Peptides against a protein of PDB entry 6A30. Designs and how they scored, part 99

Target 1, 150 residues: chain A of PDB entry 6A30
Amino acid sequence: AQDADNVLQPIMDLLDSNLTLFAKICEKTVLKRVLKELWKLVMNTMERTIVLPPLTDQTMIGTLLRKHGKGLEKGRVKLPSHSDGTQMIFNAAKELGQLSKLKDHMVREEAKSLTPKQCAVVELALDTIKQYFHAGGVGLKKTFLEKSPD

## One batch from the design tools (peptide; made by RFdiffusion4, then SolubleMPNN)

Design b2_p24_1_s1 (from b2_p24_1, 10 letters changed)
Fold by OpenDDE base, seed 5:
Structure b2_p24_1_s1 (fold): chain B 150 residues (1-150), chain A 24 residues (1-24)
Amino acid sequence: as target 1 above (150 residues)
Amino acid sequence: GRTTITREEIEKAVLESKKKLDEI
């Protein structure tokens, strides 16, 4: 559905950009940790997006992503020298740290009952995101993804 | 050697996820 695309596309674009970078610079153990933090962020963002009116959803995701993504825009992916790799990890960790602070601004609005259409969109979105984070078995374990609070 | 997840594996997973999304 167009509504699902509108919610998922910004998330997928963010994840695509970040995971491509992290795949290059991170060891598997570090990458798994980054993926877990991104998963939590995505789940929290979706929870907020679902509770908020649809019109604010794109702007909120876009604003959340833009507020934290401003550091990535100017980085012409020069193949980082060994020194640049450490700085990139530090910058990525700093960006993730800033994203975690966004959690504190997430007003726990009471989960209003979603319409059947909204529930269907959310279910589809969650399935897509779970598949993405699983990454054909190289990402997060299915058991971890299924235990995440929907 | 750092056991890195290959870029190609991630790109494949993203592409598969996008394809499934487009089918919904």
Scores: peptide ipSAE 0.067, ipTM 0.566, DockQ to the pose 0.068
Fold by OpenDDE base, seed 2:
Structure b2_p24_1_s1 (fold): chain B 150 residues (1-150), chain A 24 residues (1-24)
Amino acid sequence: as target 1 above (150 residues)
Amino acid sequence: GRTTITREEIEKAVLESKKKLDEI
């Protein structure tokens, strides 16, 4: 419970903050793209967090999130003109997408075989995240979520 | 066109996910 919460809470906080904003400002097509990129980010973050326990410094997730979230904390969201918000989101999604390319450069430290406990936590976390991203059918399709590298 | 994904739907999904997490 606690271990799963420690992994998921930062992700959920990120998702809550960002998706709420994106839902407000994004067109449907843009939102879907952002959701896909966020999904990839979440999966990569989970993989790193679980495979590299010592990197569980909330600081790395927090720094990755903060590096990307610094775009969000500039408080007065002047509702940028419909174009500017979309571009910002597109840029954010692009930056998130670039993090997915870091998967290729992240030295596969030999994925230390996850302990059975770690596997169970991951599975539970993944299920929760899948449900979140599915968002009762308004988010990503289940088929897409299942095809993601579990 | 308005995104079919409303803020409320996302907030609901987040809440549901948090509830599930709390059950673990």
Scores: peptide ipSAE 0.086, ipTM 0.587, DockQ to the pose 0.068; fails the geometry check
Fold by OpenDDE base, seed 1:
Structure b2_p24_1_s1 (fold): chain B 150 residues (1-150), chain A 24 residues (1-24)
Amino acid sequence: as target 1 above (150 residues)
Amino acid sequence: GRTTITREEIEKAVLESKKKLDEI
């Protein structure tokens, strides 16, 4: 319970903030693409958080999340026209996609086998995140979520 | 009709996920 909450809470806070915004500005087709990229990011972040010792991870997750979150705070951004919002989302998705490439480099070095406890936490966290991304059927399909590398 | 994912649907999904997380 508590260990899973410690891993999930930062991710849920990020998702709450970003998905609320994306739901307002995105059409369904764009939103599904964003959700797929966020799913990849979340899975990669969880893998790193669980494989890496908990102490170093709060700063790295916080820094990764803060570096990507800073773009949203500053400007009273006039709702850019539909085209500009799509481009911003595309750029954000592109940046998130680049983080997936960074995964291949970092995961290669720390192929530490998960302990049984870590595996249990991962499984619980994954189930919760799958439910979140499924969003009662309005989000990602269950079949897509199950094909993600567990 | 364009099935738009409404803000309310996302907020509901988030709330349901948080409730389940709190039960664990």
Scores: peptide ipSAE 0.069, ipTM 0.564, DockQ to the pose 0.061
Fold by OpenDDE base, seed 3:
Structure b2_p24_1_s1 (fold): chain B 150 residues (1-150), chain A 24 residues (1-24)
Amino acid sequence: as target 1 above (150 residues)
Amino acid sequence: GRTTITREEIEKAVLESKKKLDEI
C-alpha cells in the first residue's frame, strides 16, 4: 500500500493540475490527443520508477514531469488568447514527443525481470491510472488503455 | 452535441481515484 501511494501520489497531483488546464483550453478532439500522450508519459514514468531502483528523491518523478511542465508558472493562468493556447499545446506535445524518444533509448536497457513485489505494485498503479484516464467514461476508451504495452 | 468533457467530470474522476488509492 504505502509503496504504491508513494509512486502514485506525485503522478496524480501532476495529472490533476495538467488535465484541469487542458480541459479549459482544448477542444474535445485535441483533449483526447493530449490524454493519449499523457498516458504514454505516465506509463513510461511508472516503468522507470518501478524498474529503476527508487532514486531517493520523491521529487524526481514530480521534477521530471514538472521540468517538462515548467512553462506553467504558478501565476493565475490568464487564459492565453487562442494563438497562445495553440502554441502551448504544440510545445507540450513536442515535449511529450521528446519523452517518447527517451523511452526508445531506455527500453534498450536490459529488461530486468520485475520481482513479484514490483509486479504487484505495477498492477495496482496501472489499474488506478487506467481509472483516472477513463474518467468515468468521458476520457480515454478502455480498449485504448488495455492496448498499452504491458 | 459537442460532449465537452467538463472540468467537473475530470475533477470527479480524479477525486474518486484518490479515494480508492487511500483505501489501499
Scores: peptide ipSAE 0.069, ipTM 0.562, DockQ to the pose 0.061

Design b2_p24_1_s2 (from b2_p24_1, 8 letters changed)
Fold by OpenDDE base, seed 5:
Structure b2_p24_1_s2 (fold): chain B 150 residues (1-150), chain A 24 residues (1-24)
Amino acid sequence: as target 1 above (150 residues)
Amino acid sequence: GRTTISKEEIEAAVEKSKEKLESI
């Protein structure tokens, strides 16, 4: 659905950019930790976006994701030296922390029951995100993704 | 040497996920 695409596309663009960077600069163990935090952030953001009035939250999330994603694009990805890689991870973690804080300021509306159409969109979106975080078997384990709060 | 996850595997998973997203 167009509405789901409008919400998920900015998230996927951000994740694509960040995961590509992290795959280059992170050790496997560090990367898995970053992926777990990203997973938590995405799931929490989706839950709030679905429960909250869609228009205001989509625009806000899209603006936030774009604002934080642009900070990474301006540098021609020169292979950062080891020192530069650590600083980039720190900056990315700081940006994720800011997104989490801003999330707490979003007014939690009353949980409205999803329509059957909205449920189908959510199910497909969740499958897509799970596949993304699984990353062909190199990302998060399927068992971890299935235990995430629905 | 840092054991890095294959960039190509991540990129392939991202593209597959984008295709599924477009089907929503």
Scores: peptide ipSAE 0.035, ipTM 0.514, DockQ to the pose 0.073; fails the geometry check
Fold by OpenDDE base, seed 3:
Structure b2_p24_1_s2 (fold): chain B 150 residues (1-150), chain A 24 residues (1-24)
Amino acid sequence: as target 1 above (150 residues)
Amino acid sequence: GRTTISKEEIEAAVEKSKEKLESI
């Protein structure tokens, strides 16, 4: 559905760019941790985008993702020297840590009952994102993805 | 076996997910 594509495409484009970078610079254990935090970020962003009144969907997703990605966009992917890679991971971890804190401070505004249409879009979006993060079995475990608060 | 998540496997999964999204 066009509505699901409009919500998911910006998220997928950002995730594709970020995962490509992280796959290059991170060891497997670090990458897994980054994927878990990105999963949480995506779920929170989707929840907000669907539950919050239609703020211009692209701008809010873009702003939430750009506020967290500001360190990534300006950096011409200079293959970070060993020192630069560690600092980038540290900065990314710091940004992700702030996101987790933001989740704790974002009081679950009363889950406004999603319309049946919104629920269908969420379900479709979640399935697509789960497939993305599962990465053909090499990414996050299905059991972890299913434990994410739907 | 250490399933090394290769960059190529991530890229393939992303592309597959994009194709599925476009079919919806």
Scores: peptide ipSAE 0.025, ipTM 0.494, DockQ to the pose 0.059
Fold by OpenDDE base, seed 4:
Structure b2_p24_1_s2 (fold): chain B 150 residues (1-150), chain A 24 residues (1-24)
Amino acid sequence: as target 1 above (150 residues)
Amino acid sequence: GRTTISKEEIEAAVEKSKEKLESI
């Protein structure tokens, strides 16, 4: 419970902020593309977090996700004009791109087999994220979410 | 049918996911 919450809470905060913004400014097809990219980012971030030593990585990911998520929360109040919406999507995509680049700097420590506890936390986290992205059937298809590298 | 993902549907899904996370 607590370990899963520590990993998921920063991710959920980021996703909540981003999806709220994107739902306001994106057409359906654009929103689906953004959701797919967010899904890939979240999965990649989680895979790295779990393979890396638990304590330093939670703080780093939390800091990284909070740094990127806090930039978006300040924008929640004003519906951007059409021009502003495009710029916000671009900025959000740039922030997501920076998260992806930070991926390349995280040293692949040797794939230590996850402890049974770590595996359980990951499974719970993945299930929660899948439910979030499925959004009661209005988001990504379950089949797409299940094909993600676990 | 163009399933428009409404803001409200996304917010409801986020909230449901938060509730499940808190239950873990």
Scores: peptide ipSAE 0.029, ipTM 0.503, DockQ to the pose 0.065
Fold by OpenDDE base, seed 1:
Structure b2_p24_1_s2 (fold): chain B 150 residues (1-150), chain A 24 residues (1-24)
Amino acid sequence: as target 1 above (150 residues)
Amino acid sequence: GRTTISKEEIEAAVEKSKEKLESI
C-alpha cells in the first residue's frame, strides 16, 4: 500500500545507506550490536511516527535523515583507520542516544489512538522491518525481534 | 571461522524487503 511505502521508504533509505556502510566497516560482532541499536531506533521512531501527528514526524525524521545524509559526502571512502571506525560507531551511538532523549519530550502529547488503518500499516511496516533485520537468518534472531514492545 | 555478515547478504535482504514493500 502507498501509505506503508510512504512511512517505510524513509526508514529503508536510512537503513540501506547506514547498513551498507556498517557492513563494510564493522566486524560481525560489532555489526550485530549496531543492528540491535538500529532496531531499537527504528521501533522507537515508528512508535513515534504512528503516535505523533504525521506532520511533526516527517519533519523530525526528515531532519534526522538529513543530518545523517550529509555525512555521506561523495568523498573517496578512505577506509577509516581502526580509530576512525570506532569514532563513527561512537557518533552513530551518540545520535541514537539523542533520539532516545527525544522520546521523553514526545511522550507529552496525548497518544492519539491509531485508527484501524494506521494499525494495519504499522503491522505491515513492522513485519517488513523484522524481515529486514532478520536478513535471511544472518541478522537479528526472530526471538529478539518478537520481544520488541508493540 | 568469523561468520562475517557479507555486504551481499545485507544487500540481498534489503532488496527482498523492498520487493515486499512494493507489494503492500
Scores: peptide ipSAE 0.024, ipTM 0.498, DockQ to the pose 0.064; fails the geometry check

Design b2_p24_1_s3 (from b2_p24_1, 10 letters changed)
Fold by OpenDDE base, seed 2:
Structure b2_p24_1_s3 (fold): chain B 150 residues (1-150), chain A 24 residues (1-24)
Amino acid sequence: as target 1 above (150 residues)
Amino acid sequence: MRTTITKEEIEEAVLQSKKELDKI
C-alpha cells in the first residue's frame, strides 16, 4: 500500500493536472496522442522510480514533474485561444520529449532484477495506471495498454 | 467535434484510481 502510493501519488497528481487541462483544450485526436506519450512517460518514470530506490526522493520526481509542470500555473486557465492551447500542447509535448531524452542520459543502470516486493508494487501500480489511462473507455484502448512494450 | 473524453470522465478516472490506491 504505502510504497505503491508513494510512487503513484506524484504520477497521479501530474496526470490529474495535465489530463484535465488536455481534455479541455485538445481535440480527440491530439488528446489520444498526448495520452500515448504520457503513458510512455509514466511507464518510464515508474521503472526508474522503482528500479532506482535511492532516487525515490519525491523531490526528484517532483522536481522532474515541477520542472516540466511549471507550465501548470494554478492560474485560472483562461480558455486559451486556439493558439494558446496549441502552444501549451507543444510545450507539454516538448517537455515529454525531454523526459524521453532523459532515458538516454539517465544511466542505463543495468536492468537490476526487481525484488519480489518491487515487482508487486509495479504490478499494482500498472493496474491502477492502466485503469486511469483507460478512463472508463474514453481513454486508451485496453489492448494498447496490455500490448505496450513500454 | 467535441472531445469524447470529457474533463469529468478524466476526473472520475483519477478519483477511481486514487480509491484503488487507497486499497493497496
Scores: peptide ipSAE 0.020, ipTM 0.432, DockQ to the pose 0.072; fails the geometry check
Fold by OpenDDE base, seed 1:
Structure b2_p24_1_s3 (fold): chain B 150 residues (1-150), chain A 24 residues (1-24)
Amino acid sequence: as target 1 above (150 residues)
Amino acid sequence: MRTTITKEEIEEAVLQSKKELDKI
């Protein structure tokens, strides 16, 4: 429980904040596309958080996540025009895409085999994340989540 | 009618996922 919560809580806080925004500004088809990209991001972030030594990367992930989260707090954001919403999604997707390039630099650290404890935490965490992305049937299909190579 | 994912449906899914995590 506690170890899985420590790994998932930062991800869940990010997802809670961003999905609330995306649900408001995105049409259903766009939202499903955003959810698929977020799924890949979450899987990659989770893999790194568990495979990389837990102590050093919480600060980097927390700093990266905090740098992206700070932009939304202050403004009475007038509903951006349809063009501004598209640009925000594009910028968010571009930022998420830059996180994929960070994969090539961080994958160079030795692929430490997950300990049995880390594997158990990953399995429990994956079930929670799958349920979150399924969102009671309004999100991603269970068949997509189970067949994802991510 | 295009079934839009509502904010409330996402909030409920997040709440359910948090409750499941607390059982772990």
Scores: peptide ipSAE 0.023, ipTM 0.413, DockQ to the pose 0.065; fails the geometry check
Fold by OpenDDE base, seed 3:
Structure b2_p24_1_s3 (fold): chain B 150 residues (1-150), chain A 24 residues (1-24)
Amino acid sequence: as target 1 above (150 residues)
Amino acid sequence: MRTTITKEEIEEAVLQSKKELDKI
């Protein structure tokens, strides 16, 4: 329980902050696309967090999340002009693309079989994240979350 | 009708997920 909460809480805080911002800026169709990309990012991040040794990744995820989060604290979020919002989405997508390239480098390390404990943490974390992205039916469809290859 | 996902609906979903996590 406690180990799963410690991994999930930072992810949930990040998702809440980003989704709140995107819900304000994006049209419904754009928001759905952003949610799909965030879903892939979260799934890839969880896979790495659980498969990689526990010590290094909380710091890396926390550092990646803090690098994105520190930009939000200081300024009265002037609603970026329509141009700035598009550039922020593009920059976020570009960083997501760099994270996907990091997947190709990390998947080359030995597919360490998940321990039964790690599998249980993954399953619990997946259920929580699926529920979050489904958002009572207003978010992503259950069929998408279940059929995700990620 | 544009069903805008309201900020409130997201906050409620996060709060429910957090309550379920607190039970584990």
Scores: peptide ipSAE 0.022, ipTM 0.412, DockQ to the pose 0.062
Fold by OpenDDE base, seed 4:
Structure b2_p24_1_s3 (fold): chain B 150 residues (1-150), chain A 24 residues (1-24)
Amino acid sequence: as target 1 above (150 residues)
Amino acid sequence: MRTTITKEEIEEAVLQSKKELDKI
């Protein structure tokens, strides 16, 4: 549904950028750990972004994610040297950490029970993100994605 | 076989996820 796409697209764009970087610089074991942290971040961001603002404010989701995602212009990513890779991971982790801090400023407005429409959007969004993080079997295990606290 | 997660595998998975989104 168009509403799910509107919520997911900014998240997916951020993830595409970050995962492309991490795939280049990380060993498989490190990449899996990064993916787990990204998963948690995405879940937290989605929960808050769908629950707190009315779904109509596509601009807010895009702006919140874009405020934190501005760093990855399509520059020809030179393979970072081993030192540069660590700094890039740190910078990416810092950007992700800022998204987690946005968590503290979004006031716990009462858990307005997600409308049936919001629930459907969340479910569709979750399925897509689970597929993304599973990455055709090379990413996170399905069992991990299913056990993530919804 | 040590299956290295390649960039291409991630990009393919992302592309597949986008295709599934487009169905919604």
Scores: peptide ipSAE 0.019, ipTM 0.481, DockQ to the pose 0.066; fails the geometry check

Design b2_p24_1_s4 (from b2_p24_1, 10 letters changed)
Fold by OpenDDE base, seed 4:
Structure b2_p24_1_s4 (fold): chain B 150 residues (1-150), chain A 24 residues (1-24)
Amino acid sequence: as target 1 above (150 residues)
Amino acid sequence: GRTTITEEEIRKAVEQSKKKLDSI
């Protein structure tokens, strides 16, 4: 659905950028931990965006991320070609710090009942996000993703 | 077992997810 695309695209752009970086420098165990935190962040962000503002606002998630995630760029993160591993880790930590700040601002609002349309969008969105975080079996386990708050 | 997740694996997963998103 178009509404799901409007919600997910900004999130996916953010995730693509950050996970590309993390995939290069993190071992599987470390990456899994990062993915778990990102998963929670995405869920919270999506919930807020779907529940509060109209789904017709295509820029809403982008605006939220921009507002709270200061400095997170869209697109593939270009790693410095000449940076040592320490610098790469530092950069990754910086990005994680930005995401953590976003998480802190994504405080769960009072449980609002979703309209049928909102529910449908959430369901579609969640399926896509779960696939993303599963990463073909190298990311988060399906069992973990299914237990995540909807 | 595998100790490192490659960038390529992540990229493939992202692309697959984007494809699904576009179909919604």
Scores: peptide ipSAE 0.052, ipTM 0.535, DockQ to the pose 0.070; fails the geometry check
Fold by OpenDDE base, seed 5:
Structure b2_p24_1_s4 (fold): chain B 150 residues (1-150), chain A 24 residues (1-24)
Amino acid sequence: as target 1 above (150 residues)
Amino acid sequence: GRTTITEEEIRKAVEQSKKKLDSI
């Protein structure tokens, strides 16, 4: 669905870029922690994006990603030297920390009833995101993903 | 050595998710 694509594409682009980087620099345990934080962020962003009027959706996701993604220089991912890898992890952790602060600014809007169309979009979007975060079994466990509040 | 998730595994998962997204 076009509506689902409009919501998910920016998220998937962000996740693709970040996870590729993190896979290179992080040990598995660290990567799992990063994935869990990203999962929470995505779920919170989706909740807002779907509940809020469509006009704010792309702009909000874009703004959320832009405010926190400024550290991703468009530059050629030079294989960081060993010293650069630690700094990159630190920068990535800092970026994730900034993203967590964004949660505090997310006004708990009252759970508005979703239209049937919105429910369908949410269901499809959540399934896609769960598959992404599961990463063919190398990412987050299915049990963790299913326990996440939808 | 650091046990990392391979970039290829992540790439494959992302591509599978994109294909699914495009189908809905």
Scores: peptide ipSAE 0.049, ipTM 0.536, DockQ to the pose 0.070; fails the geometry check
Fold by OpenDDE base, seed 2:
Structure b2_p24_1_s4 (fold): chain B 150 residues (1-150), chain A 24 residues (1-24)
Amino acid sequence: as target 1 above (150 residues)
Amino acid sequence: GRTTITEEEIRKAVEQSKKKLDSI
């Protein structure tokens, strides 16, 4: 429970802040693309965070996610003009790109076989994220989510 | 109106996911 929370909470905070904004400003087709990219990012981040439990990486990810999540809260108040919406998407994409780069710097420790505990955490995390991204049917298709490497 | 996923739908999904997380 606690381990899963430590991994998921920063991600959920990011998703909550960003996707709520994107739901407001994005057309459905654009939003789907954003969701797909976020899905990939989340999966990659989780894989690394769980496989590489060193607290340093989690802290860095959490700090990055929090730092960037605060930037989006400012976007909630202003009805984005078309230009503002584009800039917000750009900023979000930049943030996601930074997380992807962090992935490259995270020590590719050889995928140590996950312990049973780690596997359970991954499964719970994945289920939660799948539910989130599916969003009751308005988000990503279940079939797409299931094809992603669990 | 813009064909989009509503904020409320996303918010609900997030809330459900948070509840599930809290149960772990």
Scores: peptide ipSAE 0.037, ipTM 0.518, DockQ to the pose 0.075
Fold by OpenDDE base, seed 1:
Structure b2_p24_1_s4 (fold): chain B 150 residues (1-150), chain A 24 residues (1-24)
Amino acid sequence: as target 1 above (150 residues)
Amino acid sequence: GRTTITEEEIRKAVEQSKKKLDSI
């Protein structure tokens, strides 16, 4: 559905760019932790996007993604040294943590029940994201993905 | 064998997800 694409494309672009970078610089154990935090971020972002009226969605996603995406300037970022990579991950995790706090503030105000259409879009989006994060079995476990706040 | 999350596996997962999204 066009509506699902509008929500998922920005998220997928963000995930593609960040996960490619993280896969290069992170050990397996660190990467799994990053994936878990990204999963939480994606779920929180989707929840906000779907609960908020469609007109504000593009600007809010765009601003959220732009604030987090500014670190991915297209430049040949020299692979930061292991120390720099760790700091970038820490900063990204910190930003993700701030987004979780922002959830607590926004969810309290806008506990609007999803319309049936919004629910259908969410379900489709969640299935796609679960497949992405599962990554054919090399990513997050299915059991972890199913326990995420749906 | 330790399934290592590689850049290639992530790329494949992203591509598969894009294809599925395009089919909806």
Scores: peptide ipSAE 0.026, ipTM 0.503, DockQ to the pose 0.062

